# Peptides against a protein of PDB entry 7VSI, part 46

Target 1, 32 residues: chain A of PDB entry 7VSI
Amino acid sequence: EDISEDPSWARVVNLNALLMMAVAVFLWGFYA

## One batch from the design tools (peptide; made by RFdiffusion4, then SolubleMPNN)

Design b2_p29_7_s3 (from b2_p29_7, 20 letters changed)
Fold by OpenDDE base, seed 3:
Structure b2_p29_7_s3 (fold): chain B 32 residues (1-32), chain A 29 residues (1-29)
Amino acid sequence: as target 1 above (32 residues)
Amino acid sequence: ALAAAVAALAALLAALLAQLLAELLRALL
């Protein structure tokens, strides 16, 4: 299927997602 | 996972929305 994730890229995306969430929470907590 | 990327984007958008609401409240009050 055109929407299937490669397992190696899925790991990279998951790590970047965790970093993005941490930055988003920091920005929310600091500026809101 | 795509779900994790979507969740991260949703968290970022929620933070930006919270900031916008905070600034609107500060401008109104």
Scores: peptide ipSAE 0.030, ipTM 0.434, DockQ to the pose 0.036
Fold by OpenDDE base, seed 4:
Structure b2_p29_7_s3 (fold): chain B 32 residues (1-32), chain A 29 residues (1-29)
Amino acid sequence: as target 1 above (32 residues)
Amino acid sequence: ALAAAVAALAALLAALLAQLLAELLRALL
């Protein structure tokens, strides 16, 4: 229970992780 | 989830196209 991830918040975090990766790839493409 | 994956792929494609364009411009200028 103490380290179990709530399935709704897990989904939000995973979506934000994908968005951050997209922004990182955009920044890499723009500045590299 | 699908929209985020599509956005990530679109950003990757945009980055690769920007790099290709930069290399072409460096070769032509």
Scores: peptide ipSAE 0.029, ipTM 0.438, DockQ to the pose 0.058
Fold by OpenDDE base, seed 1:
Formats: sequence, structure tokens, C-alpha cells
Structure b2_p29_7_s3 (fold): chain B 32 residues (1-32), chain A 29 residues (1-29)
Amino acid sequence: as target 1 above (32 residues)
Amino acid sequence: ALAAAVAALAALLAALLAQLLAELLRALL
């Protein structure tokens, strides 16, 4: 089975990961 | 991609400024 990332879904996942990191850093900065 | 990177940087800067302000307020009060 090929476990290589589909390039279109890789972009969606990477953008969502970046958004989640930005939200997490904001929440850390606001509530720490 | 660029918009997401800018948004992440803006969120990081906002978080750092919020922390700095919180520390200043904690030191003053």
C-alpha cells in the first residue's frame, strides 16, 4: 500500500496544522 | 500558504504582546 501523501490533501492538512498552532500560541499567550 | 504564514506570525506577535502586558500588569498591581 502506498502511504505517500496526496499533494492536495497534504496542503489542507498543513494549512490546518498551521492554523491550530497559531490558535494554540494565541491561547498560550492569553491564558499563561 | 502566505496568508496562513502571516496569520500565524500575527497570532504569535499578539500572544507575545499579551504576555508582556500581563507580566507588566502583574508587576504593577
Scores: peptide ipSAE 0.029, ipTM 0.443, DockQ to the pose 0.055
Fold by OpenDDE base, seed 5:
Structure b2_p29_7_s3 (fold): chain B 32 residues (1-32), chain A 29 residues (1-29)
Amino acid sequence: as target 1 above (32 residues)
Amino acid sequence: ALAAAVAALAALLAALLAQLLAELLRALL
């Protein structure tokens, strides 16, 4: 089974990953 | 790279503001 990412969906996933990291850093800052 | 850097800076600023707000709330409550 091919696990290769479509380049358009890879960008969407990467942007969501960055957003999730930003939310995680915000939550870390809020509860620190 | 630029979008990631802007997102990181925005997250750091948001975290600092959230910490300030949390400390103000902890001081008031």
Scores: peptide ipSAE 0.028, ipTM 0.444, DockQ to the pose 0.125

Design b2_p29_7_s4 (from b2_p29_7, 23 letters changed)
Fold by OpenDDE base, seed 2:
Structure b2_p29_7_s4 (fold): chain B 32 residues (1-32), chain A 29 residues (1-29)
Amino acid sequence: as target 1 above (32 residues)
Amino acid sequence: AAAALAAMLALLVLALLALLAAELRRLLE
């Protein structure tokens, strides 16, 4: 089974991962 | 201790913003 990512959707997923990390850092900073 | 934590948080936020800005530039090209 080919598990290779489509380059356009890979970019969208990577952007969302960065946004989630930024939110996680904000929550950590807010409750720390 | 609180000042060190704040500095680490600030640096991490700046790094994530730089990466996010770079990714946004790639999406808009």
Scores: peptide ipSAE 0.050, ipTM 0.492, DockQ to the pose 0.096
Fold by OpenDDE base, seed 3:
Structure b2_p29_7_s4 (fold): chain B 32 residues (1-32), chain A 29 residues (1-29)
Amino acid sequence: as target 1 above (32 residues)
Amino acid sequence: AAAALAAMLALLVLALLALLAAELRRLLE
């Protein structure tokens, strides 16, 4: 099975990772 | 201490927003 990322889906995953990090920072700040 | 934490969080949020904006630009190109 080729585990190489399709460039389009890699971008979608990277975007969601950035959104999750932003939410995590918000939650950290809210409960700090 | 609270002001220092707030400043660190603000800088981190700004950095993430800049990266997000760059990724959105790549998606919209």
Scores: peptide ipSAE 0.051, ipTM 0.495, DockQ to the pose 0.094
Fold by OpenDDE base, seed 4:
Structure b2_p29_7_s4 (fold): chain B 32 residues (1-32), chain A 29 residues (1-29)
Amino acid sequence: as target 1 above (32 residues)
Amino acid sequence: AAAALAAMLALLVLALLALLAAELRRLLE
């Protein structure tokens, strides 16, 4: 089964990953 | 120690914002 990503959806996933990382860093900083 | 931690967090936030801005630009192209 081919696991190759569609390039347009790969970007959407990457954007959401970056948003989640920014929120995680905020929470880490807030509770540090 | 608190000032150093705040500086590191500020740099990480700025780096993530820069990456986010670049990714948003790519999505909107």
Scores: peptide ipSAE 0.051, ipTM 0.496, DockQ to the pose 0.095
Fold by OpenDDE base, seed 1:
Structure b2_p29_7_s4 (fold): chain B 32 residues (1-32), chain A 29 residues (1-29)
Amino acid sequence: as target 1 above (32 residues)
Amino acid sequence: AAAALAAMLALLVLALLALLAAELRRLLE
């Protein structure tokens, strides 16, 4: 219970994580 | 080698875009 995620904020965090991964892949491809 | 790397990157980008689109759909429900 103490470390449980709110489902709405968990979704916002997951979206931002996916955006960061997409940017990381772009940068990796650009400098590879 | 460069073509294989480009293909792997393209597939990875497409997979991330598909996951992003699915997440956006869940947010907009």
Scores: peptide ipSAE 0.052, ipTM 0.495, DockQ to the pose 0.091

Design b2_p29_8_s2 (from b2_p29_8, 27 letters changed)
Fold by OpenDDE base, seed 1:
Structure b2_p29_8_s2 (fold): chain B 32 residues (1-32), chain A 29 residues (1-29)
Amino acid sequence: as target 1 above (32 residues)
Amino acid sequence: LAALLAALAAALAYLAVLLAAAAAAALAA
């Protein structure tokens, strides 16, 4: 099975990861 | 306390801007 990441889906996942990090930082800032 | 909260808010805003810039760079790739 090829385990290489599809470049278009890699970008989508990475952008969603950045959005999740932004949300996590805001939640930390609110509750910490 | 107000100074600490302002510093925290500034740090969070700065991190959000860096993440937005990284997202924009990723879209340009």
Scores: peptide ipSAE 0.040, ipTM 0.465, DockQ to the pose 0.099
Fold by OpenDDE base, seed 3:
Parts: C-alpha cells; structure tokens; sequence
Structure b2_p29_8_s2 (fold): chain B 32 residues (1-32), chain A 29 residues (1-29)
C-alpha cells in the first residue's frame, strides 16, 4: 500500500510515456 | 537520399500509429 499506484494516475503516466516515446522518435528522425 | 528520407518518414509514421493504438487501448482498459 505505501508505494501502491493509483489506477487513474497510472494511466496518465503511461499515456505521457507513450507520448514522450513518439516525440523522441520524431526528434531522432528529424535530426539523424 | 530522397528515397531514404521517405522510408524514414514512413517508419516514423508507422511507429506513431502503433503508439496511438497502444494509447487508445490503455484508455479503454
């Protein structure tokens, strides 16, 4: 319980992680 | 060079679609 993740915030974090991966791939493709 | 850039752009677009599908699945769960 002390480090248990709230399910709603888990979704927000996971969606932001996916968005960051998409942006990173586009930036790599633009500057590579 | 233009063909390589087009192939790269297609690969990036494909990955973006896969990530968007994963995001949609995460929202539906």
Amino acid sequence: as target 1 above (32 residues)
Amino acid sequence: LAALLAALAAALAYLAVLLAAAAAAALAA
Scores: peptide ipSAE 0.041, ipTM 0.466, DockQ to the pose 0.099
Fold by OpenDDE base, seed 2:
Structure b2_p29_8_s2 (fold): chain B 32 residues (1-32), chain A 29 residues (1-29)
Amino acid sequence: as target 1 above (32 residues)
Amino acid sequence: LAALLAALAAALAYLAVLLAAAAAAALAA
């Protein structure tokens, strides 16, 4: 399918999303 | 103040454990 994800790159994207959420929570905790 | 800081630390630790578990699950998929 034209919009199907490669499973290895989907994993990399998901891990980076989790890391970004962790950093965002720490930044929120610092400035809030 | 110390109780509020302890509650914040506990919340952050809990979130860190959940994120670590989600990362481990993603690596195992």
Scores: peptide ipSAE 0.037, ipTM 0.457, DockQ to the pose 0.095
Fold by OpenDDE base, seed 4:
Structure b2_p29_8_s2 (fold): chain B 32 residues (1-32), chain A 29 residues (1-29)
Amino acid sequence: as target 1 above (32 residues)
Amino acid sequence: LAALLAALAAALAYLAVLLAAAAAAALAA
């Protein structure tokens, strides 16, 4: 209960996490 | 070493584009 996620918001957060990882990989590749 | 890191970065960037496309498809569904 205390640490449960709303399924709709969990999806939004996960998709934003994938977007942030894509940006991070681009920045790492550019400045490596 | 820099060439190997660049090749790895290019491969990961390609996968990131595929993941972004999959994410866009998931948002459109």
Scores: peptide ipSAE 0.043, ipTM 0.494, DockQ to the pose 0.082

Design b2_p29_8_s3 (from b2_p29_8, 25 letters changed)
Fold by OpenDDE base, seed 3:
Structure b2_p29_8_s3 (fold): chain B 32 residues (1-32), chain A 29 residues (1-29)
Amino acid sequence: as target 1 above (32 residues)
Amino acid sequence: DELLRELLEAALAFLAVLLAGFKALLEAL
């Protein structure tokens, strides 16, 4: 409870994490 | 063909971006 995430901001962070992973895969696909 | 392979790799990478984005969007709805 002391370090519990706000569910709205958790969703924003998770979205950003997935987008960053997708960009990383894109860069890997283009330049590997 | 090497150029065709590179084109395919770029296309698959683009699909990965789209699928990840749509998945995240659907989870947000």
Scores: peptide ipSAE 0.055, ipTM 0.525, DockQ to the pose 0.166
Fold by OpenDDE base, seed 2:
Structure b2_p29_8_s3 (fold): chain B 32 residues (1-32), chain A 29 residues (1-29)
Amino acid sequence: as target 1 above (32 residues)
Amino acid sequence: DELLRELLEAALAFLAVLLAGFKALLEAL
């Protein structure tokens, strides 16, 4: 429980991680 | 053509962002 993730916030973090990776791919594809 | 290839890569990467964003949006609903 101490460092266990709340399921709702775990979803938010995971979705943001996916979005950030997609944005990184876009920046790589466009600028590099 | 290299420029066409790079433009296509940028376009596909942009679509990947859109798909990821819409997927996240749909999962939030």
Scores: peptide ipSAE 0.057, ipTM 0.536, DockQ to the pose 0.215
Fold by OpenDDE base, seed 1:
Structure b2_p29_8_s3 (fold): chain B 32 residues (1-32), chain A 29 residues (1-29)
Amino acid sequence: as target 1 above (32 residues)
Amino acid sequence: DELLRELLEAALAFLAVLLAGFKALLEAL
């Protein structure tokens, strides 16, 4: 499909999403 | 008391970043 994910880029996006969530938890821990 | 709570929150937040980073590293290898 036109909107199907390439497995390699899906992994890159998922790893970056996970890291951003960890940073968000860090910010929450310090400021919320 | 409040200081200890804040230190604990900072430590847990730091560990969350470390674990996410190591997970990403292991999956990339």
Scores: peptide ipSAE 0.055, ipTM 0.525, DockQ to the pose 0.217
Fold by OpenDDE base, seed 4:
Structure b2_p29_8_s3 (fold): chain B 32 residues (1-32), chain A 29 residues (1-29)
Amino acid sequence: as target 1 above (32 residues)
Amino acid sequence: DELLRELLEAALAFLAVLLAGFKALLEAL
């Protein structure tokens, strides 16, 4: 209960995680 | 050659960003 995740904020975090992964792939494509 | 490799990697990176963006957009609807 204390560490339960709010569904709305979970969505926000998940979307940002996807965006960060996309940026990481972009950086890999250009610099690695 | 090296140029073709670089272009391919850039294209794949761009597609990855687009797919992630569209997925996020669809989830927001």
Scores: peptide ipSAE 0.056, ipTM 0.523, DockQ to the pose 0.161

## One batch from the design tools (peptide; made by RFdiffusion4, then SolubleMPNN)

Design b2_p30_1_s1 (from b2_p30_1, 22 letters changed)
Fold by OpenDDE base, seed 2:
Structure b2_p30_1_s1 (fold): chain B 32 residues (1-32), chain A 30 residues (1-30)
Amino acid sequence: as target 1 above (32 residues)
Amino acid sequence: DLARLLAALNNALLVLVAGLLALLKRLEEL
């Protein structure tokens, strides 16, 4: 099956990934 | 405790800046 990304949704996923990483770093830094 | 909060915010900011630069670089190639 074709797993190629739709260009518009790829940007949405990338932005979401960055937000999740920033939240994770905040939680790790504050609570751990 | 405040220092720990500031460190956590700083780390999160660094991740966001690095990621933003990566995205901007990718967009520049398009």
Scores: peptide ipSAE 0.076, ipTM 0.546, DockQ to the pose 0.739
Fold by OpenDDE base, seed 4:
Structure b2_p30_1_s1 (fold): chain B 32 residues (1-32), chain A 30 residues (1-30)
Amino acid sequence: as target 1 above (32 residues)
Amino acid sequence: DLARLLAALNNALLVLVAGLLALLKRLEEL
């Protein structure tokens, strides 16, 4: 099976991952 | 606690800035 990423969706996923990490850092910093 | 909130926001900002800079570096290579 082909596991290659579509370049446009790869960018969307990477941006969402970045945003989720920022939210995680906020939650960690505020509640921990 | 205001200081705790500001620290959390600052840390989140640093992650966003670092990520944005990484994307800009990638665009500069194109």
Scores: peptide ipSAE 0.075, ipTM 0.539, DockQ to the pose 0.734
Fold by OpenDDE base, seed 1:
Structure b2_p30_1_s1 (fold): chain B 32 residues (1-32), chain A 30 residues (1-30)
Amino acid sequence: as target 1 above (32 residues)
Amino acid sequence: DLARLLAALNNALLVLVAGLLALLKRLEEL
């Protein structure tokens, strides 16, 4: 229960993770 | 450079689309 996520913030975290992945792929693809 | 930029952008978009679809699938379960 203490490790349970607020559903709204869980979505925010997941979206941020996806955005970070997209940026990482962009940097990798463009600069490598 | 342009081709490299487009390839990098395409790869980034594929990650976003795949991730969003996975996220939407998860949301359907809720």
Scores: peptide ipSAE 0.076, ipTM 0.550, DockQ to the pose 0.869
Fold by OpenDDE base, seed 5:
Structure b2_p30_1_s1 (fold): chain B 32 residues (1-32), chain A 30 residues (1-30)
Amino acid sequence: as target 1 above (32 residues)
Amino acid sequence: DLARLLAALNNALLVLVAGLLALLKRLEEL
């Protein structure tokens, strides 16, 4: 079984991670 | 407090802009 990432889905996941980190930084600035 | 919020907002915006640019580059290839 090949566990290597599909390049297209890897990009989608990485972009979502990037957006989630941006939201987290904003929430940290707002509430902490 | 306001300064810290602005710093966090600036950081978040930089990340969002970088992400958007990466997405636009990918879409441009299509």
Scores: peptide ipSAE 0.076, ipTM 0.557, DockQ to the pose 0.382

Design b2_p30_1_s2 (from b2_p30_1, 22 letters changed)
Fold by OpenDDE base, seed 2:
Structure b2_p30_1_s2 (fold): chain B 32 residues (1-32), chain A 30 residues (1-30)
Amino acid sequence: as target 1 above (32 residues)
Amino acid sequence: MEAQVQAALNAALAVLVAGLAALEAALAAL
């Protein structure tokens, strides 16, 4: 089975990863 | 929490989210 990423879904995952990092930075700024 | 502080935090979150989304779009366009 080929486990290579579909390009469109790779982009969706990467965008969500960046959004999660934005939330993490916000929480860091709030609590640290 | 002061209302102004909460508003500032909300605005900062919006800027962070929008900024990173814009950065991703810019990177994807390269």
Scores: peptide ipSAE 0.056, ipTM 0.535, DockQ to the pose 0.281
Fold by OpenDDE base, seed 4:
Structure b2_p30_1_s2 (fold): chain B 32 residues (1-32), chain A 30 residues (1-30)
Amino acid sequence: as target 1 above (32 residues)
Amino acid sequence: MEAQVQAALNAALAVLVAGLAALEAALAAL
């Protein structure tokens, strides 16, 4: 199976991952 | 300082750092 990433989509996924981590830290700090 | 206030400040700082990292990534993606 080919699991190689398209460079454009890799950047989009990485950006969204960082945003989601920021949101997760906020939720942890605010509600936990 | 109350633990909840300290946690809020720590979380705010962490979000700011993560946000800056996200902005940097966004700029790099241009």
Scores: peptide ipSAE 0.054, ipTM 0.542, DockQ to the pose 0.215
Fold by OpenDDE base, seed 1:
Structure b2_p30_1_s2 (fold): chain B 32 residues (1-32), chain A 30 residues (1-30)
Amino acid sequence: as target 1 above (32 residues)
Amino acid sequence: MEAQVQAALNAALAVLVAGLAALEAALAAL
């Protein structure tokens, strides 16, 4: 079994991570 | 008002940083 990330899904995960970070920064800036 | 202005500027900066991150993600998706 290969646990290496599929490159296409790795990009999807990374983009979603960036989106979540952007949302987190917005929430931090607005509420903290 | 002074404290409110500073808070507003901080919030605006945070929004700009968040927007920049979103743009980077969007560009990476192209």
Scores: peptide ipSAE 0.054, ipTM 0.529, DockQ to the pose 0.134
Fold by OpenDDE base, seed 3:
Structure b2_p30_1_s2 (fold): chain B 32 residues (1-32), chain A 30 residues (1-30)
Amino acid sequence: as target 1 above (32 residues)
Amino acid sequence: MEAQVQAALNAALAVLVAGLAALEAALAAL
């Protein structure tokens, strides 16, 4: 089994992870 | 201003900063 990431999808996943983190910070700041 | 408004504005700023950082990373990856 190859555990290497496709570079393009790695970027897509990482960008979405950062966006989700930003949204999480917004929700925390607004509702907590 | 009210604490909730301040928190929302600070959170919005954090989102904008994170979004811009992500855009910079995306552009650098082209």
Scores: peptide ipSAE 0.054, ipTM 0.545, DockQ to the pose 0.324

Design b2_p30_1_s3 (from b2_p30_1, 21 letters changed)
Fold by OpenDDE base, seed 1:
Formats: sequence, structure tokens, C-alpha cells
Structure b2_p30_1_s3 (fold): chain B 32 residues (1-32), chain A 30 residues (1-30)
Amino acid sequence: as target 1 above (32 residues)
Amino acid sequence: MKEQVEAALNAALAVLVAGLAALEAAAALA
């Protein structure tokens, strides 16, 4: 079984990671 | 006033960082 990422889904995961980090920074900046 | 200024600066920083992340996401979709 190959564990290498499919390029298309890798981009989707990376974009969602960026979105989650942006939301986390907003919550940190607003509440901390 | 000091508390409100600090809160505003923290919120502005968060929006700046979030905006930069959004720009990186937009660049990836281009």
C-alpha cells in the first residue's frame, strides 16, 4: 500500500489546514 | 481606553495574519 499523497487531495488538505490556522489565529487574537 | 486599544491591536493583528493565510490559499487556487 502506497502512503504517498494524491496531488489533488494534498492541495485540498493543505488549503483546509491554512483555513483552520487562520481561524485559530483569529480566535487567539480576539480572546487571548 | 488602554484595554480597548490593546484588544483592537490584537484583533487587527489576527485579521492581518488571517488575511495573509487567505491570500496564500487564493494563490494556491490560481
Scores: peptide ipSAE 0.048, ipTM 0.502, DockQ to the pose 0.149
Fold by OpenDDE base, seed 5:
Parts: C-alpha cells; sequence; structure tokens
Structure b2_p30_1_s3 (fold): chain B 32 residues (1-32), chain A 30 residues (1-30)
C-alpha cells in the first residue's frame, strides 16, 4: 500500500506544526 | 529586579524562537 503523503496536505501540516511550535515556545517563555 | 530580568529573558527567548518559526512559515509562502 502506498503511504506517500499528499504534497498539498504535507505543506498544510508542516505550516501548522510551525505555528504550534511558536505557540508552545510562547507558552514556555511566558509560564515556565 | 532579578525576577523581572529572568521573566524578561524568558519572554525574549520565546519571542525570538516564535519569530524564527514565523520566518520559516513566511519562507514557505514565498
Amino acid sequence: as target 1 above (32 residues)
Amino acid sequence: MKEQVEAALNAALAVLVAGLAALEAAAALA
């Protein structure tokens, strides 16, 4: 079975991952 | 002052890393 990622959704996921990491770092910096 | 400085440094670190993430995202959109 082909488990290759759809390129468009890969970009969406990667961008959201970056945004979530930015939020996580903000929370870490502000509360920890 | 020491506590304020520590808080400021933590916040600055968060802003810097978040800014880098934003730049990476912007690069992906360019």
Scores: peptide ipSAE 0.047, ipTM 0.507, DockQ to the pose 0.150
Fold by OpenDDE base, seed 2:
Structure b2_p30_1_s3 (fold): chain B 32 residues (1-32), chain A 30 residues (1-30)
Amino acid sequence: as target 1 above (32 residues)
Amino acid sequence: MKEQVEAALNAALAVLVAGLAALEAAAALA
């Protein structure tokens, strides 16, 4: 499939997405 | 005092949410 995800890279992307969300919530709590 | 308490509670909630996300990220590496 052209747009199917490689499982290993999917984990990397999902992990970084969680980290980015944590940072975003921290910034929201700190500055807003 | 009310505004200060609300601000503190909002900050605490933000830390809790961020902490949970960080723990889930860490668990994904285990």
Scores: peptide ipSAE 0.043, ipTM 0.500, DockQ to the pose 0.130
Fold by OpenDDE base, seed 4:
Structure b2_p30_1_s3 (fold): chain B 32 residues (1-32), chain A 30 residues (1-30)
Amino acid sequence: as target 1 above (32 residues)
Amino acid sequence: MKEQVEAALNAALAVLVAGLAALEAAAALA
């Protein structure tokens, strides 16, 4: 199996991961 | 009120961190 990432999709995934982390921090800071 | 102040500070911290993440995301799109 090839698990190599396409560079364009790698960017999309990384950006979404960053956004999700921002949301998680917001929820932690606001509700915890 | 002490607990409300702590909650407000925690929320402010969360907004700052989220804001930094948003800026980095925006920079990555440039």
Scores: peptide ipSAE 0.048, ipTM 0.505, DockQ to the pose 0.137

Design b2_p30_1_s4 (from b2_p30_1, 21 letters changed)
Fold by OpenDDE base, seed 3:
Structure b2_p30_1_s4 (fold): chain B 32 residues (1-32), chain A 30 residues (1-30)
Amino acid sequence: as target 1 above (32 residues)
Amino acid sequence: MEAQRLAALNLALAVLVAGLAALNAAAALA
C-alpha cells in the first residue's frame, strides 16, 4: 500500500496546520 | 482595555478563518 503524499496537497495540509496553530494561539490568548 | 483586546482577537480570528477558507477554496478550484 502506497501512502506517499502528493506534493501539492502536502503543502496545502502544512499551510492549514500553520493557520490552525495561529488560531489556537489566539484562542489561548482569549482565555489567558 | 479588555474590550479592545477582545475586539482585536475576534478580528484576528475572523481573518485567519477567512484566509484558511479562501485558500482551501482556491486549492479545490486549481
Scores: peptide ipSAE 0.122, ipTM 0.639, DockQ to the pose 0.120
Fold by OpenDDE base, seed 2:
Structure b2_p30_1_s4 (fold): chain B 32 residues (1-32), chain A 30 residues (1-30)
Amino acid sequence: as target 1 above (32 residues)
Amino acid sequence: MEAQRLAALNLALAVLVAGLAALNAAAALA
């Protein structure tokens, strides 16, 4: 099986992951 | 102080979510 990522969508997913991590940090900070 | 902290966090969250939405919209149109 070829499970390699499409390069363009890899960047989009990585950017979304970074932004979601930032959101998670703020939610953590909200309840901390 | 607490209200200001919560307002700041809420605003930051709103900006991040809006930014995420805008980036995804831009990607969809690319």
Scores: peptide ipSAE 0.121, ipTM 0.639, DockQ to the pose 0.123
Fold by OpenDDE base, seed 1:
Structure b2_p30_1_s4 (fold): chain B 32 residues (1-32), chain A 30 residues (1-30)
Amino acid sequence: as target 1 above (32 residues)
Amino acid sequence: MEAQRLAALNLALAVLVAGLAALNAAAALA
């Protein structure tokens, strides 16, 4: 069994993760 | 000042969410 990520989809997931983290920071900033 | 801060945060949030949606749409079409 190969659990290695497809490099193209890994990039998409990483970009989503970065944007979600940015959204989280702004939500934190909104309530802080 | 507080109103401007909140407006700026809301606008930035909207841009980030729109960007996320656009990137996912582009990935779906690729």
Scores: peptide ipSAE 0.122, ipTM 0.641, DockQ to the pose 0.121
Fold by OpenDDE base, seed 4:
Structure b2_p30_1_s4 (fold): chain B 32 residues (1-32), chain A 30 residues (1-30)
Amino acid sequence: as target 1 above (32 residues)
Amino acid sequence: MEAQRLAALNLALAVLVAGLAALNAAAALA
Protein backbone atom coordinates (compact mmCIF):
# COMPACT_ATOMS: atom_id res chain seq x y z
CA GLU B 1 0.00 0.00 0.00
CA ASP B 2 1.06 3.55 -0.72
CA ILE B 3 0.67 5.77 2.34
CA SER B 4 3.02 8.53 1.17
CA GLU B 5 1.84 12.11 1.54
CA ASP B 6 1.58 14.76 -1.11
CA PRO B 7 4.01 17.37 0.25
CA SER B 8 1.73 20.36 -0.36
CA TRP B 9 -1.15 18.73 1.52
CA ALA B 10 1.21 17.63 4.28
CA ARG B 11 2.05 21.30 4.82
CA VAL B 12 -1.62 22.29 4.93
CA VAL B 13 -2.43 19.53 7.44
CA ASN B 14 0.53 20.40 9.66
CA LEU B 15 -0.38 24.08 9.78
CA ASN B 16 -3.99 23.29 10.59
CA ALA B 17 -2.87 20.86 13.30
CA LEU B 18 -0.89 23.68 14.94
CA LEU B 19 -3.89 25.98 14.71
CA MET B 20 -6.12 23.37 16.35
CA MET B 21 -3.60 22.95 19.15
CA ALA B 22 -3.76 26.70 19.77
CA VAL B 23 -7.55 26.49 19.97
CA ALA B 24 -7.26 23.57 22.39
CA VAL B 25 -4.97 25.56 24.69
CA PHE B 26 -7.42 28.44 24.57
CA LEU B 27 -10.21 26.12 25.71
CA TRP B 28 -7.99 24.76 28.47
CA GLY B 29 -7.15 28.26 29.65
CA PHE B 30 -10.70 29.55 29.81
CA TYR B 31 -12.88 26.55 30.60
CA ALA B 32 -10.80 24.01 32.55
CA MET A 1 1.61 25.63 37.35
CA GLU A 2 -0.73 28.59 36.96
CA ALA A 3 2.03 30.80 35.57
CA GLN A 4 2.97 28.09 33.08
CA ARG A 5 -0.67 27.71 32.08
CA LEU A 6 -1.04 31.44 31.51
CA ALA A 7 2.20 31.61 29.54
CA ALA A 8 1.06 28.74 27.35
CA LEU A 9 -2.30 30.43 26.84
CA ASN A 10 -0.66 33.70 25.89
CA LEU A 11 1.59 31.96 23.38
CA ALA A 12 -1.31 29.95 21.98
CA LEU A 13 -3.41 33.07 21.52
CA ALA A 14 -0.54 34.79 19.72
CA VAL A 15 -0.21 31.82 17.37
CA LEU A 16 -3.97 31.70 16.87
CA VAL A 17 -4.13 35.38 15.93
CA ALA A 18 -1.15 35.00 13.60
CA GLY A 19 -2.82 32.00 11.99
CA LEU A 20 -6.06 33.88 11.47
CA ALA A 21 -4.12 36.75 9.92
CA ALA A 22 -2.39 34.34 7.57
CA LEU A 23 -5.71 32.76 6.61
CA ASN A 24 -7.13 36.19 5.84
CA ALA A 25 -4.11 37.02 3.71
CA ALA A 26 -4.47 33.72 1.87
CA ALA A 27 -8.15 34.41 1.27
CA ALA A 28 -7.27 37.79 -0.21
CA LEU A 29 -4.91 36.13 -2.67
CA ALA A 30 -7.30 33.36 -3.69
Scores: peptide ipSAE 0.105, ipTM 0.623, DockQ to the pose 0.129

Design b2_p30_2_s1 (from b2_p30_2, 19 letters changed)
Fold by OpenDDE base, seed 2:
Structure b2_p30_2_s1 (fold): chain B 32 residues (1-32), chain A 30 residues (1-30)
Amino acid sequence: as target 1 above (32 residues)
Amino acid sequence: DELARRILEALNNALALLVAGLLWLLALEK
C-alpha cells in the first residue's frame, strides 16, 4: 500500500496546519 | 487606561505581524 500523500490534499492539509498554528499563537497572545 | 492602551497596542502590532506572516505563508504555497 502506497502511503504517499496526494499532492493537492497535502497542500490543503499543510495550509490548514499553518492556519491552526497562527490561530494558536493568536489565542496564546490574547488569552494567556 | 495607559496599561490597557499599551496592551491593545502590543496586541494590535502582534496581530498585524501574525496576519502578515500568514499572508506570506499563503504566498509561499502558490
Scores: peptide ipSAE 0.052, ipTM 0.513, DockQ to the pose 0.220
Fold by OpenDDE base, seed 3:
Structure b2_p30_2_s1 (fold): chain B 32 residues (1-32), chain A 30 residues (1-30)
Amino acid sequence: as target 1 above (32 residues)
Amino acid sequence: DELARRILEALNNALALLVAGLLWLLALEK
């Protein structure tokens, strides 16, 4: 089955990925 | 318009967290 992303959900996922990466970087520095 | 505004707001918040993390790392250097 085709695993291509739905355009609308792709944008939502990408935005959340960026937010999660920002949080991860902050936590990485905090607990270093 | 509204979607673009919300995305920009989220990106601004994300950048703030990245900066906070970087500043913390720099503080640990000394």
Scores: peptide ipSAE 0.049, ipTM 0.497, DockQ to the pose 0.076
Fold by OpenDDE base, seed 5:
Parts: C-alpha cells; structure tokens; sequence
Structure b2_p30_2_s1 (fold): chain B 32 residues (1-32), chain A 30 residues (1-30)
C-alpha cells in the first residue's frame, strides 16, 4: 500500500510544525 | 505596558536562542 504523504497537506503540516517550534522557543526563552 | 515589556523580553530571549542555534548549525558545517 502507498503510505506517501499528500504533497499539499505535507506542506501545511510542516509549516505548522515550524510555527509550533517557534512558539516553543519563545516559551523556552521566556522561562529560561 | 508591563505586559508589552514582558513580551519583548521573551522575544529577545527567543531571538538569542535562535541566533545561538544558527551559529551552532554553521559551526557543524566546518
């Protein structure tokens, strides 16, 4: 079976992952 | 104003960490 990601949704997920990491770094910097 | 100050402080700290991370990545490529 093909388990490959849909290219359009893969991009959306990747962009949201990057945004979440930026928020995590913001929180880390705030409380560090 | 106090909230804005705290947000700016957090942004400054985050920026410092991001710059440090970037410098680390650049150093790894040497």
Amino acid sequence: as target 1 above (32 residues)
Amino acid sequence: DELARRILEALNNALALLVAGLLWLLALEK
Scores: peptide ipSAE 0.050, ipTM 0.513, DockQ to the pose 0.284
Fold by OpenDDE base, seed 4:
Structure b2_p30_2_s1 (fold): chain B 32 residues (1-32), chain A 30 residues (1-30)
Amino acid sequence: as target 1 above (32 residues)
Amino acid sequence: DELARRILEALNNALALLVAGLLWLLALEK
């Protein structure tokens, strides 16, 4: 088994990462 | 009234940063 990403799950993880970054920016702005 | 104003100010700042961050992330993805 290779550690290379499954293309479908790579997309899901990337979108989730962008969402989490957006949430982090919101929290930073709210408590800044 | 003062508390409500401060909350709205914080939400406005959070929204501005959120939009800026999203635009930046979208630009980086391209």
Scores: peptide ipSAE 0.055, ipTM 0.517, DockQ to the pose 0.307

